Peptides against a protein of PDB entry 3PUK. Designs and how they scored, part 240

Target 1, 227 residues: chain A of PDB entry 3PUK
Amino acid sequence: ERGLKSVVWRKIKTAVFDDCRKEGEWKIMLLDEFTTKLLSSCCKMTDLLEEGITVIENIYKNREPVRQMKALYFISPTPKSVDCFLRDFGSKSEKKYKAAYIYFTDFCPDSLFNKIKASCSKSIRRCKEINISFIPQESQVYTLDVPDAFYYCYSPDPSNASRKEVVMEAMAEQIVTVCATLDENPGVRYKSKPLDNASKLAQLVEKKLEDYYKIDEKGLIKGKTQS

## One batch from the design tools (peptide; made by RFdiffusion4, then SolubleMPNN)

Design b2_p30_7_s2 (from b2_p30_7, 14 letters changed)
Fold by OpenDDE base, seed 1:
Structure b2_p30_7_s2 (fold): chain B 227 residues (1-227), chain A 30 residues (1-30)
Amino acid sequence: as target 1 above (227 residues)
Amino acid sequence: EVKELVVGKVLFDPETGEVTDITVEIKKEV
């Protein structure tokens, strides 16, 4: 009952499946690379069936229209995933599904959101962000998807300084989603040989946590969890 | 093949079960 996998599943169930649930209605669910890994890490196919999902499809694959069914898009807010969605609903004559419910794993940039809104707003019944940008590997272990994190963080080349910042910010943002998913504001520790990297990442996480909880729907700043 | 992994742990209070800390580490695995 307790652990990252269970917590993540409960959040997805509440934020995604319960949000778009209609009694007796089955949906097609579209997943991308990240959400495929995410769901695989925290649920079984039987769980998805119980939530009214009849078929899971990869958003990147060519798919035949199922015009009588609504689609649940559980995807990352990336240009690739958004483009695939737009192919499904960009034209009235080429709609693959009856309607769409879109749930982004993280903050969707305005550029992507506006692109969706401009082309297929009438087909969208829901559009929500759920803030899960990590994979629960075990009860107490998670992984982040930050390409070249090691390279940039430990690069002795000063030309990589700007990229190092980008990588650290990406890590910090994803770490915040761990905290948000746990509904906690815990202390953050970063293990690294370079003290500067550890300190910098910690500061970024703390700042982003503060920002996140300031704008939280409850308008309440949660204090740090005492250890 | 060298794999880069960003791995974190969630630490819990052994008595209360509440989250106390989150740790993160960048690993390079061969």
Scores: peptide ipSAE 0.402, ipTM 0.860, DockQ to the pose 0.708
Fold by OpenDDE base, seed 5:
Structure b2_p30_7_s2 (fold): chain B 227 residues (1-227), chain A 30 residues (1-30)
Amino acid sequence: as target 1 above (227 residues)
Amino acid sequence: EVKELVVGKVLFDPETGEVTDITVEIKKEV
C-alpha cells in the first residue's frame, strides 16, 4: 500500500515500536492530543496490541501508577506534554512507571530537552524524534495543525506581521516532515488567494529541507525532484 | 463555527509512482 496512511504507519512501526520492542514485554503507551489523532488516522487498536501495547492512556489525564510496567511516551514536543511527563517521572514524586521511552513527533527544543534531562534522565531509556507533524487524512491528503493560519496569512494589519511569520514557519516545519516521511525533496506549491504568500512559504520550506537533509544521518542528499 | 484547515496533497507521477509535488492550501470552511 502506497498511501500516506500506510507510509506513516510503517515509519511509526520502524521508528517507535521496533526501536523499543522486547520479546514478551508489554508497555503502556501515553498519547497526547496530536498523537491520538495521528495513530487513529493510520492504525487500529489491533495493530497496537500486536506491537506490544497493552494499554493506551491520555498523558493529560490523571492516571494510577503501574510501577512494574515500562511506559512508551509518544508525544508532541510541547510544554504541556513535557510537563505531564515530568509529573510522572519528576524527582518530586514517585515514578508512575518502571521506565520511559520517549518519542517526540518533531524537533524538541533544547530548553524542553534540557528540562527533561535534568529532572529524570535515569528513568529514560530512549529519547528520539521521529519527524511526523502532520495527519494523513487520505492516501494523498494530509492536514496540518496551525491555529489561526488563515487569519494571520490574510491579515492586512501590519501588527500581525510577526505572527504571520511564526505561522508560516510552523507550516514550513510541518511540511518538511511530510517530505521526510516520504523520503523525498519534491517541488512545493502553496495556494493562497487572493494574497500570494506562495513564494515566502516555498523559500522557508526549501531552506528547512536543505537543513534537514544535510543533517540527516542517512546522508540522503536527494536532489530536488524537478517538477 | 468557522473552521480553518491547512490541507495538503501529495502528487505522484502516474508512471513511476514517485512523489512529484507537495501542495498546501489554507481553507476556511464556513
Scores: peptide ipSAE 0.397, ipTM 0.855, DockQ to the pose 0.688
Fold by OpenDDE base, seed 2:
Structure b2_p30_7_s2 (fold): chain B 227 residues (1-227), chain A 30 residues (1-30)
Amino acid sequence: as target 1 above (227 residues)
Amino acid sequence: EVKELVVGKVLFDPETGEVTDITVEIKKEV
């Protein structure tokens, strides 16, 4: 199927599960709020079992150590999720798991990455960004998690200008992950009514797409599709 | 309760399966 759910699952399978797979090895998978929603949207528990996941746990919860097993952290690159990971491996206490594979849903800021590297580098077998920052709700529908997007984008208050920019940037980044997941570099079009939000967002997306494909590790530069 | 949602659509060509459009909309429901 060519629907968003199947495309997302295929990407996760390739970028995460196949990347860390070892024959005969089972892993514990740690999820945060976003990745829980993400996996729930595109797979079943049986699918995860087939990928070598024995147990799924919430990274935010207190968990019992399983020191003989490796852990797969599929998490967002947020301070909250990173701090939870650091508690598992970065404390003076015994590590909760044998080792960690970390897969971030999006770009991990250098500050967070350096924090992880400084504290837990010896415990990490893999650290990768997979660039999926949207939820496939249906075969052709996705949602973004951008708190207060409407409020800031349509606020008449000049004091919200900086937050509006942050929201626009976040939306653009997440939209780029949709394009990247679909392997599309579309020509950017927009329709705008009262505000310049559409044009601004379009410009941000276009710029980020250009950057994404220029610096793609695969060295692939895709031309813009005109539609 | 006010609910905000950022929703997008991906439109495919029914014949080729290629993406024709990617849209995004910010919705507010009261």
Scores: peptide ipSAE 0.394, ipTM 0.863, DockQ to the pose 0.773
Fold by OpenDDE base, seed 4:
Structure b2_p30_7_s2 (fold): chain B 227 residues (1-227), chain A 30 residues (1-30)
Amino acid sequence: as target 1 above (227 residues)
Amino acid sequence: EVKELVVGKVLFDPETGEVTDITVEIKKEV
């Protein structure tokens, strides 16, 4: 099946689960809000069990230590999720798990990455970015999480111009992950009633796609940190 | 309840099965 859900699951299976799989080893998986939605959209609990996940935990919640087990962090590259990880493995706290595998859904800013390296490098077995920043809702439908997109994109107030640009960039970045996941460079169309939003978004996506594929060809996108 | 959604569609060529277009729309549902 070539539907979005199947494609996303196959990518996650390959990029995350196959990458950290060890025969006979079970892991605890830590999810944030986005990755909870993402996995819920494209797999079942039975699928995760087959991939060696015994327990799924919310990264934002307090959890009891399971020091004998390794943890798989499948999280978004946000300060909130990273801070929760740091609480589990930071030098200032007792480690909750034996070791960590970290898979970010998208590009992790250097500031966050450096923060992790500075405090938890010895505990991290893997750290990768997989570039999935959308939810496959149906076989041909996806959704993006861009707060206030409607408000800023259609605001007539010039004071919102800067925030509009931020929203447009966020949408473009997430759309690129759709293309990357599909391994296609299709035409992008944006339904915009007023203003130049459609043209602007298309331009942003095209530019980012070009950059993405250029970097990918050079093997520079996949930041693999191995300990 | 007003819900804002950024929704996209992936369009495929019915003959080849290849992706032809990706669409994006911002919807406001009441």
Scores: peptide ipSAE 0.382, ipTM 0.858, DockQ to the pose 0.571

Design b2_p30_7_s3 (from b2_p30_7, 13 letters changed)
Fold by OpenDDE base, seed 1:
Structure b2_p30_7_s3 (fold): chain B 227 residues (1-227), chain A 30 residues (1-30)
Amino acid sequence: as target 1 above (227 residues)
Amino acid sequence: EVIELVVGKVEFDPETGKVTNITVDLKRLE
């Protein structure tokens, strides 16, 4: 009811499925690696059927056209996922589906968005960002999948210092999406480790939360939740 | 296979249901 899994599912239902729902219409849903994990963590196939999804396909795999059906792309804003979408709609002769609804899990870089706009704008009915960049592993446990995070954070090589900072910033932004999804501004805690990585990450999260919650969606200040 | 993950916990107030704290950690899971 109040666990991470439930909250995430409700957000996806509202932001994605309700947004593109048409009565009596079934859609094919395309997922990438991250969104496959995400949906697997917070819903069942029966839930997706109730939301009007008839078939789930992996966006990375070769797929046969189903030109009479619209497609719901629930994907991460990565070059790989976007390229797969472009293959589906980049050419009229290669158009696999009737139309597309695109929902990105995070902010889509302008470079990727421009590629989509230039090639496939007429095929897109919706394009939204929902800001969920974490996996609700358990009711009170979240995980992030950040490639090479451990390597850069614990690398003794000074040449990796700049990349470490970039990775830390990215992780902090993803953690903020946990709070945003919960619509909360909590205290940030960490466990002491031999290295100060956890402490630094916590500080970055706190800073980003402060920036994020200077004003809420209604233009109001959202204060910290007291423990 | 080793999976690199950032793992954290969310603490809820048992009375209000509000999130009071979020924890952050970096782990390697096998």
Scores: peptide ipSAE 0.427, ipTM 0.846, DockQ to the pose 0.678
Fold by OpenDDE base, seed 5:
Structure b2_p30_7_s3 (fold): chain B 227 residues (1-227), chain A 30 residues (1-30)
Amino acid sequence: as target 1 above (227 residues)
Amino acid sequence: EVIELVVGKVEFDPETGKVTNITVDLKRLE
């Protein structure tokens, strides 16, 4: 199967579960709002059990310590999720789990990474970014969830112009992760609308794709896929 | 409340499986 759901699951399986798998070992997995939606969109609970996950917990909720088990944090690189992680491992005497494997869905800013490193580096066995910042809604449909995106994109208030630009950039970066996950450099299309938001976003995506595929992880230049 | 602004599509070549186009569609979903 070549649909988005299958591709995303294969990437998560390879980049996350295979990366930290140990024979006979079970882990507790911590999810945030985004990764809960992400996993629900591309796998079943039985799939997670097969990958060595015994319990799934919400990182935002209060949880009882399970100090004999390692924890797999599959979370977005947000201050909220990072703060919750720090609450679990910030204190040497009050660690909730034996150790942590951290997999961020996207690029983790240095400010957040340094905050983690300064507080609980010894508890972290793995820290990796997997670059999936979209939801495979259907086999050929992806969605993005950007807070207040609609408000800023369609705000008539000129004072929101700068924030609109930030939101547009963020969405463009997230769309690039779709292409990266597919390992493709496709043409970018958009629907004509009264407002030029879609056109602007498409242009941003094109620019970011050019930068992303100057050189890939294999040291190759990926050309545009012919339509 | 979950608001989705971007709902895009991925177009595949049926023979090769390669992605030919990605679409960007801005719309509000509640």
Scores: peptide ipSAE 0.405, ipTM 0.839, DockQ to the pose 0.634
Fold by OpenDDE base, seed 3:
Structure b2_p30_7_s3 (fold): chain B 227 residues (1-227), chain A 30 residues (1-30)
Amino acid sequence: as target 1 above (227 residues)
Amino acid sequence: EVIELVVGKVEFDPETGKVTNITVDLKRLE
């Protein structure tokens, strides 16, 4: 009930499905690599049916038009996913669906947003960000899928130092979304290893949490959770 | 296939249900 899977599903239900729900209307849902994993981890197909989703499609694959139905794009804010969306609505050819609702899992860079706005603004009914960049693997276990994270973090090659910093920052930001989704400001712990990578990551997370909870949307401060 | 994952645990207070701690670790699976 309070497990990560339930919390994530509840947030998605509220932020995505309830937001675009229309009585009697069915939608096609488009997923990318990350959101496929995300939904698979926290819901069943029957749950999606109850939320008005009739068909799930992979955004990366070629798809036949279903022009009478609206499409719900639940995707990550990546150039690859955005480009696939633009193929559906941004070309001179006929659009694949009646209209689009776009929900990004995380912050969408202005460059990508402007690209969408410039080409497909008339076809878009919603465009929101929901701030979930992790997988609820178990009730109390989350995972991040960061490419080559282990390699760069533990690489003895000094040439990888710059990439290591980028990866560490990305991971820290994603971990903050765990806390944000739970609406908590917990202590950050790590397993000590020969390298200071875990400690460094923990420090980055702590710093980002401080910034995130410095002031909330209502002007309130959320303190650290005590044991 | 080698799978690289960042894995963390969320610890809940047994009385309040609040999250007290989160952990982070890196795992490599083959």
Scores: peptide ipSAE 0.441, ipTM 0.860, DockQ to the pose 0.688
Fold by OpenDDE base, seed 4:
Structure b2_p30_7_s3 (fold): chain B 227 residues (1-227), chain A 30 residues (1-30)
Amino acid sequence: as target 1 above (227 residues)
Amino acid sequence: EVIELVVGKVEFDPETGKVTNITVDLKRLE
């Protein structure tokens, strides 16, 4: 199957589950809002069970400790998700799980990474970025859930110009992850509209694709943390 | 409920299986 859902699942299986798999070991998996949508779009609970996941928990919610089990955090690199992780393993509180494997969907800013290292390094067995920042909505349809994207892109207020640029860049980067996941460098097409937003976005994607396929992303994987 | 999405399609070449095009669009969905 060449559909987006299958491709995404295969990548997650390889980059996440196979990466931390230990024979006979079960893990608790922690998801945030994005990764919940992501996994729901491309797999079933039975698939996750086969990958050694016994329980799926929402990282944002209070959870009972399961101290004898390791936890697999499949989360977005956001302050909110990271803060929730820190509550689970921070030095100021009893850790909820035996150890943690962290897989970020996208690039984790150094500020967040350093925050994790400063407080939870001893609990982390693996930290990896897997570069999937889209939802395979259908076999050939992807979506991005970008807050306020429409507002900033179509706002006539000049004060929003800088924010529009940030949003456009973010969207372009996320779209590139579609291509990266497919391991393709396709032509970029768009629908013409009164505003040049679609054209601009397409241009950004094209530029980022060029950059992406010129340089290997070697820095997306961080090895085991030494205690 | 109104949600804001970037929606795109991936086009595959039926002969080669390779992705030929990716589309980008910004939609507001109700």
Scores: peptide ipSAE 0.412, ipTM 0.838, DockQ to the pose 0.539

Design b2_p30_7_s4 (from b2_p30_7, 14 letters changed)
Fold by OpenDDE base, seed 4:
Structure b2_p30_7_s4 (fold): chain B 227 residues (1-227), chain A 30 residues (1-30)
Amino acid sequence: as target 1 above (227 residues)
Amino acid sequence: EVVELVRGEVKFDPETGEVTDITVRIEKLE
């Protein structure tokens, strides 16, 4: 099957489920707000059962321990989600699960990563980053979660300049995950508007694409695709 | 206030299935 939903599911299956698969083993999967939406957009519960997931739980909610089972954390690299994980395996509380497999939807900042390592390293079997920070709404449509993007991009108030940069950087990062998921390294084009927003965003995307593929190709920049 | 959406589109070649275009825009909804 073609389309964004299928592509995203295949990537998740390969990068997450196949990576931690063990024959005959069932896992509990912990999701946050974003990954709940993500999986809902590209798979069914039956698909998850086939991948060895017995129960899905919200990481933000209080949960009863299931100490004999391993947990698969498919979460965004946010302080909120990380804090919830730390509560499950931190020193101040009993471990809720036997062990953890952590898959972040995007780059995890060193500050968060170090916090995890400092308190929960012995409980972690895997800690990997996948690059999917968009929702495949339809076969050919995706959405990004960038609050107040329009407001800051078009604000005439110079005091919003710093937040505008943050918003544009977030957009660029998420756009790159679209390209990465599709295995594309496109030439970046933009349509000029009265403001230089399009140009700025294009530059950010181009830079981040280069950075991503330098890392992915072990320092070799992947050639531009003809898309 | 303004409802907004960051929305993108991916176009595929109908014969090959390869990506032909990727777009993104910030849309005002109402």
Scores: peptide ipSAE 0.411, ipTM 0.847, DockQ to the pose 0.776
Fold by OpenDDE base, seed 3:
Parts: sequence; C-alpha cells; structure tokens
Structure b2_p30_7_s4 (fold): chain B 227 residues (1-227), chain A 30 residues (1-30)
Amino acid sequence: as target 1 above (227 residues)
Amino acid sequence: EVVELVRGEVKFDPETGEVTDITVRIEKLE
C-alpha cells in the first residue's frame, strides 16, 4: 500500500522493531502522548503483537515493575518523557524492567542524552533517533503539533516576533521529517498570507533540507528529487 | 472555541507515484 500511513509504519517497523527484535522475546512498550497518536495513526494492536509487543503502557503513568521483561521506549525527546524514563531506571535497586531500548522520534538534545547516559547507561541496550515528528492523518495528509501557530504567524503585535520565528522553525523541522520519512526532497510551499510568512517558512525548510541531505546517516549525498 | 490545525499535503505523481510537492497551511476554526 502506498501512502503516508504505510510509509510511516514501514519506517517504524524497520527502525524500531526490527532493530531490537530477538527471537522468542516479548517486550513492554512505553509510549508518550505523541507516540501514542503516531502509532494509532498508522498501525493496529495486532501489528504490534506481531512485532513482539505484549503490553503497551503510558510512560507518564505510574506502573508496576515487570523486572523479568525488557522495555521498549518509543518516546519524544522531551524533558517530561526523559524524566519518566529516569524514574524507571534511575535507581539501581528499583529498576522497573530488565533493560531498556530507547527510540526517540526526533533529535535528542545533548543535555538530555548526557543525563540519561550518566545515570542509566548500564540499563540501556539501544538508543536511537528515527526522525518522525508528524502524524499521518491520511494517505496524502499529515498534521503537525505546533501550538499557537496561527496566532503567532498572523499576529500584528511586534512583541510576538521572536515567538513567531520559533514557531516557524519548529514547523520547518517537522516538515523535514516528512521528507526524510518519504526519502524525498520535494518542493515546499507555504499556503498562507502574508507573503513574507510563506517566504520565511519556505526558506527555513529549504535550508534544513539541504543540511539534512548533504550527508545522510550512511554518509550518502542526496540531491533534490522533485520540484 | 478556537481550533488551530497545521495541515500539510503530500502530492504524488499519478503515473510514477513519486512525491512532487509538500504543502503546508494553518487552519483556524472559530
């Protein structure tokens, strides 16, 4: 099947589940708010069972230890999600699970990564970033989670200028993950007025795409694929 | 209630299936 949902699922299957798969082994999977929405948009529970997931838990909630099982953390690189992980493995004597596999949906800041490494390195079997920061709503439709995007982009108040830039940069970063997931470098257009907003966002996306595809994870150079 | 949505569309070439364009828009519903 062709479409965003299928492509996203295939990427998650390859980058996450195949990466940590062990024959005959079942894992508990921990999700946060974003990854819950993400998986709900592109797979079914039966799909997860086939990938060796027996139980899905919300990382934000208190959970009972299952010390004989390994845990698969599929989470966003946020302080909140990382703190929840640290609660599970931060103490030597009270680890909730046997070991952890961590897969971040996006780039994890060094500050957060170092915090994890310093306290839980012995419990971590894998840590990887997979670059999916969008929701595939339909085969040709995606959504981004950028709060107050409309407000800041269309605000006439000069005091909102700095926040407007942050919002645009966040959108641009997330759009790049769409391209990366599709393994494409297409033309990008921002459909809104004023024209300066559209131009600014397009410029940000183009710059980030250039940086991303200059040297990919495997050291390959990839040019623009479509207009 | 004001609802905001950042929505994007991915356009595919109908013959080749290749991605041609990615568009983004911000929608506001009041």
Scores: peptide ipSAE 0.408, ipTM 0.846, DockQ to the pose 0.753
Fold by OpenDDE base, seed 5:
Parts: C-alpha cells; sequence; structure tokens
Structure b2_p30_7_s4 (fold): chain B 227 residues (1-227), chain A 30 residues (1-30)
C-alpha cells in the first residue's frame, strides 16, 4: 500500500526488526511515550508478533526481570528514556534482560551515548539511530510533537528568544526525518512575512538536509529533488 | 492554555506515487 503509514512501517521493519532478527528468537520490546504512539500509528500487535516480539513493555514502568530473554529498546534519545535503560543494565544493578538492542528514533547526543557506554557497554549488542521523529496520522498527514511551538514562535517576549531557537531546531530536525523517511531531498520554500519565523525555519531545515545527505548512512549522494 | 498542532502534509503523484510536495504548519487551535 501507499501512504505515510506504510512507508514508516517498512522503514521500521527494515531498520529495526530485520536488523536484529534471529531465527527462532523472541524478544521483549521496550517503548517510551513517543515510540508507543509511533508504532500504534503504523502497525498492529499481530505485526509485531510476526517480527519476533513476544511482549511489549513501557520503559517508564517498573518491570520484573526476564533474564533469559533479550530486550529490544525502541526509544527516543532523551535523558528520561536513557535513564530508564540504565536502570535496567546499570553497573551497580543486576541486568533485567539477557542483552539489549537499542534503536533510537533520532540522533543521540554524545553525552547520552557516552553515559550508556560507560555503564553497560558489555550488555549492548546493537545501537542505531533510525531517524523517524514524526507520527504518520494519515496516508498524507504527519504530526510533530514539539510542546509550546506556537507559543514560543509567536511570543513577543524577548525572554523567550532562546527557547524559540530550541523549538525551531527541534522542528527542523524532525522535519528532516520526514524527508529522510520518504527518501527526499527537496528544495525549501517559505512564505515571506514580516515575522521571520518561516525564513528561519526554512534555513534550519535546509542546513540540516545538507548535513544529513552529506554523510548519508547508505553511502549514497542524493541530489536535490525537484520541488 | 494555547492548544496547538504542528501538522504536515505529504502529497503524492496519483499516477506515479512519487512525492510531489511536503509541507508543515504550526496551527493554533481555538
Amino acid sequence: as target 1 above (227 residues)
Amino acid sequence: EVVELVRGEVKFDPETGEVTDITVRIEKLE
């Protein structure tokens, strides 16, 4: 089928499930708030069973150890989610699972990555970034989760300037994952307004697109797509 | 409290299935 939901599911299947699949092996999958929404938007539980997932658990909740099974962590690269992972495999605690496969939805900052390496590198079998930071709501509609985006973008208060920049950076990063998921490198357009929000966001997106395709994970150089 | 939505659309060519446009908007819901 066509549409965003199908495209996203195919990417997750290839980048996550096919990447760590072993014949006859079942895994426990750990999800956070975002990835719960993401998977709910593009697949069913039966699909996950077919991919070798026996149980889905919320990473934020207390869980009993299942030491004979490997765990697949499909999580966002946030301090909260990483801290929960570290509680499962930290150096000062017994590991809850046999081993871990980690798939981040977006770029993981070096600070978080180093924290993981320092604490539980021996337990990690795989660590990847898959670059999906949007929700396919419909066949042709996606949403981004950027809290207070409107407030900060249109705030007349100068004290909000720094937060506005953070919000715009986050939006730009997530927009790039839409392009990446669709395998597109589009030209960027914007409507000129007295307020420079559109222009600033466009510049950020364009720069991040350049950076992404400059070091394409597939080793391919993709030219700009006609827009 | 302001209710907001960051919403985007992807358009496909009905004949080829290729992406023709990608948009994003910040919307205030009232």
Scores: peptide ipSAE 0.409, ipTM 0.847, DockQ to the pose 0.789
Fold by OpenDDE base, seed 2:
Structure b2_p30_7_s4 (fold): chain B 227 residues (1-227), chain A 30 residues (1-30)
Amino acid sequence: as target 1 above (227 residues)
Amino acid sequence: EVVELVRGEVKFDPETGEVTDITVRIEKLE
């Protein structure tokens, strides 16, 4: 009952499934690469059935239309996933599903949101960001998906400075979702290293935590915790 | 084969269940 897996599942159940639940209604759920891993890490198929999901489909694959059913999109806010969603609802005359509920794992950039709004706003019943961008591997272990993190963070080549910043930003964003999921606003500390990577990451995390907890969904400010 | 992981740990108080520590590190496994 305790641990990261339970915490993540409870958040998803509350923020996603309970939010769009309608008595007697079944939905098709669309997942991308990340959310497939996420759900597999914290639930089983029987759990999803209990939440009103009849079938799970991969958003990247070609799928047959099921126009009489609503679709639950639990996806990452990436151009690839958003483009797949847009293909499902871009044509007003040939929508793949009756309507869409969209739950993004993290902040959706305005550019992507505007594309969605311009193309298929009438088909969307819900659009929320739930801020879970990590995988609970174990009860006390999580992992982040940041490609080439080690390479860019420890590259001696100055030409990689811009990519290093992108990687650091991505890590910081995902770390904040760990804190948010645990309902923690910790003080950020770092161990001194020959390189300034730890310091830079700490600064990014601290800044993003401050921004995140300035205004929550209810307009409340959360104080720092002792974690 | 080298595997790169960004890995973190969360420690809970065994009695209260409260979070006591959150860590993150970049690991290179060979």
Scores: peptide ipSAE 0.407, ipTM 0.846, DockQ to the pose 0.884

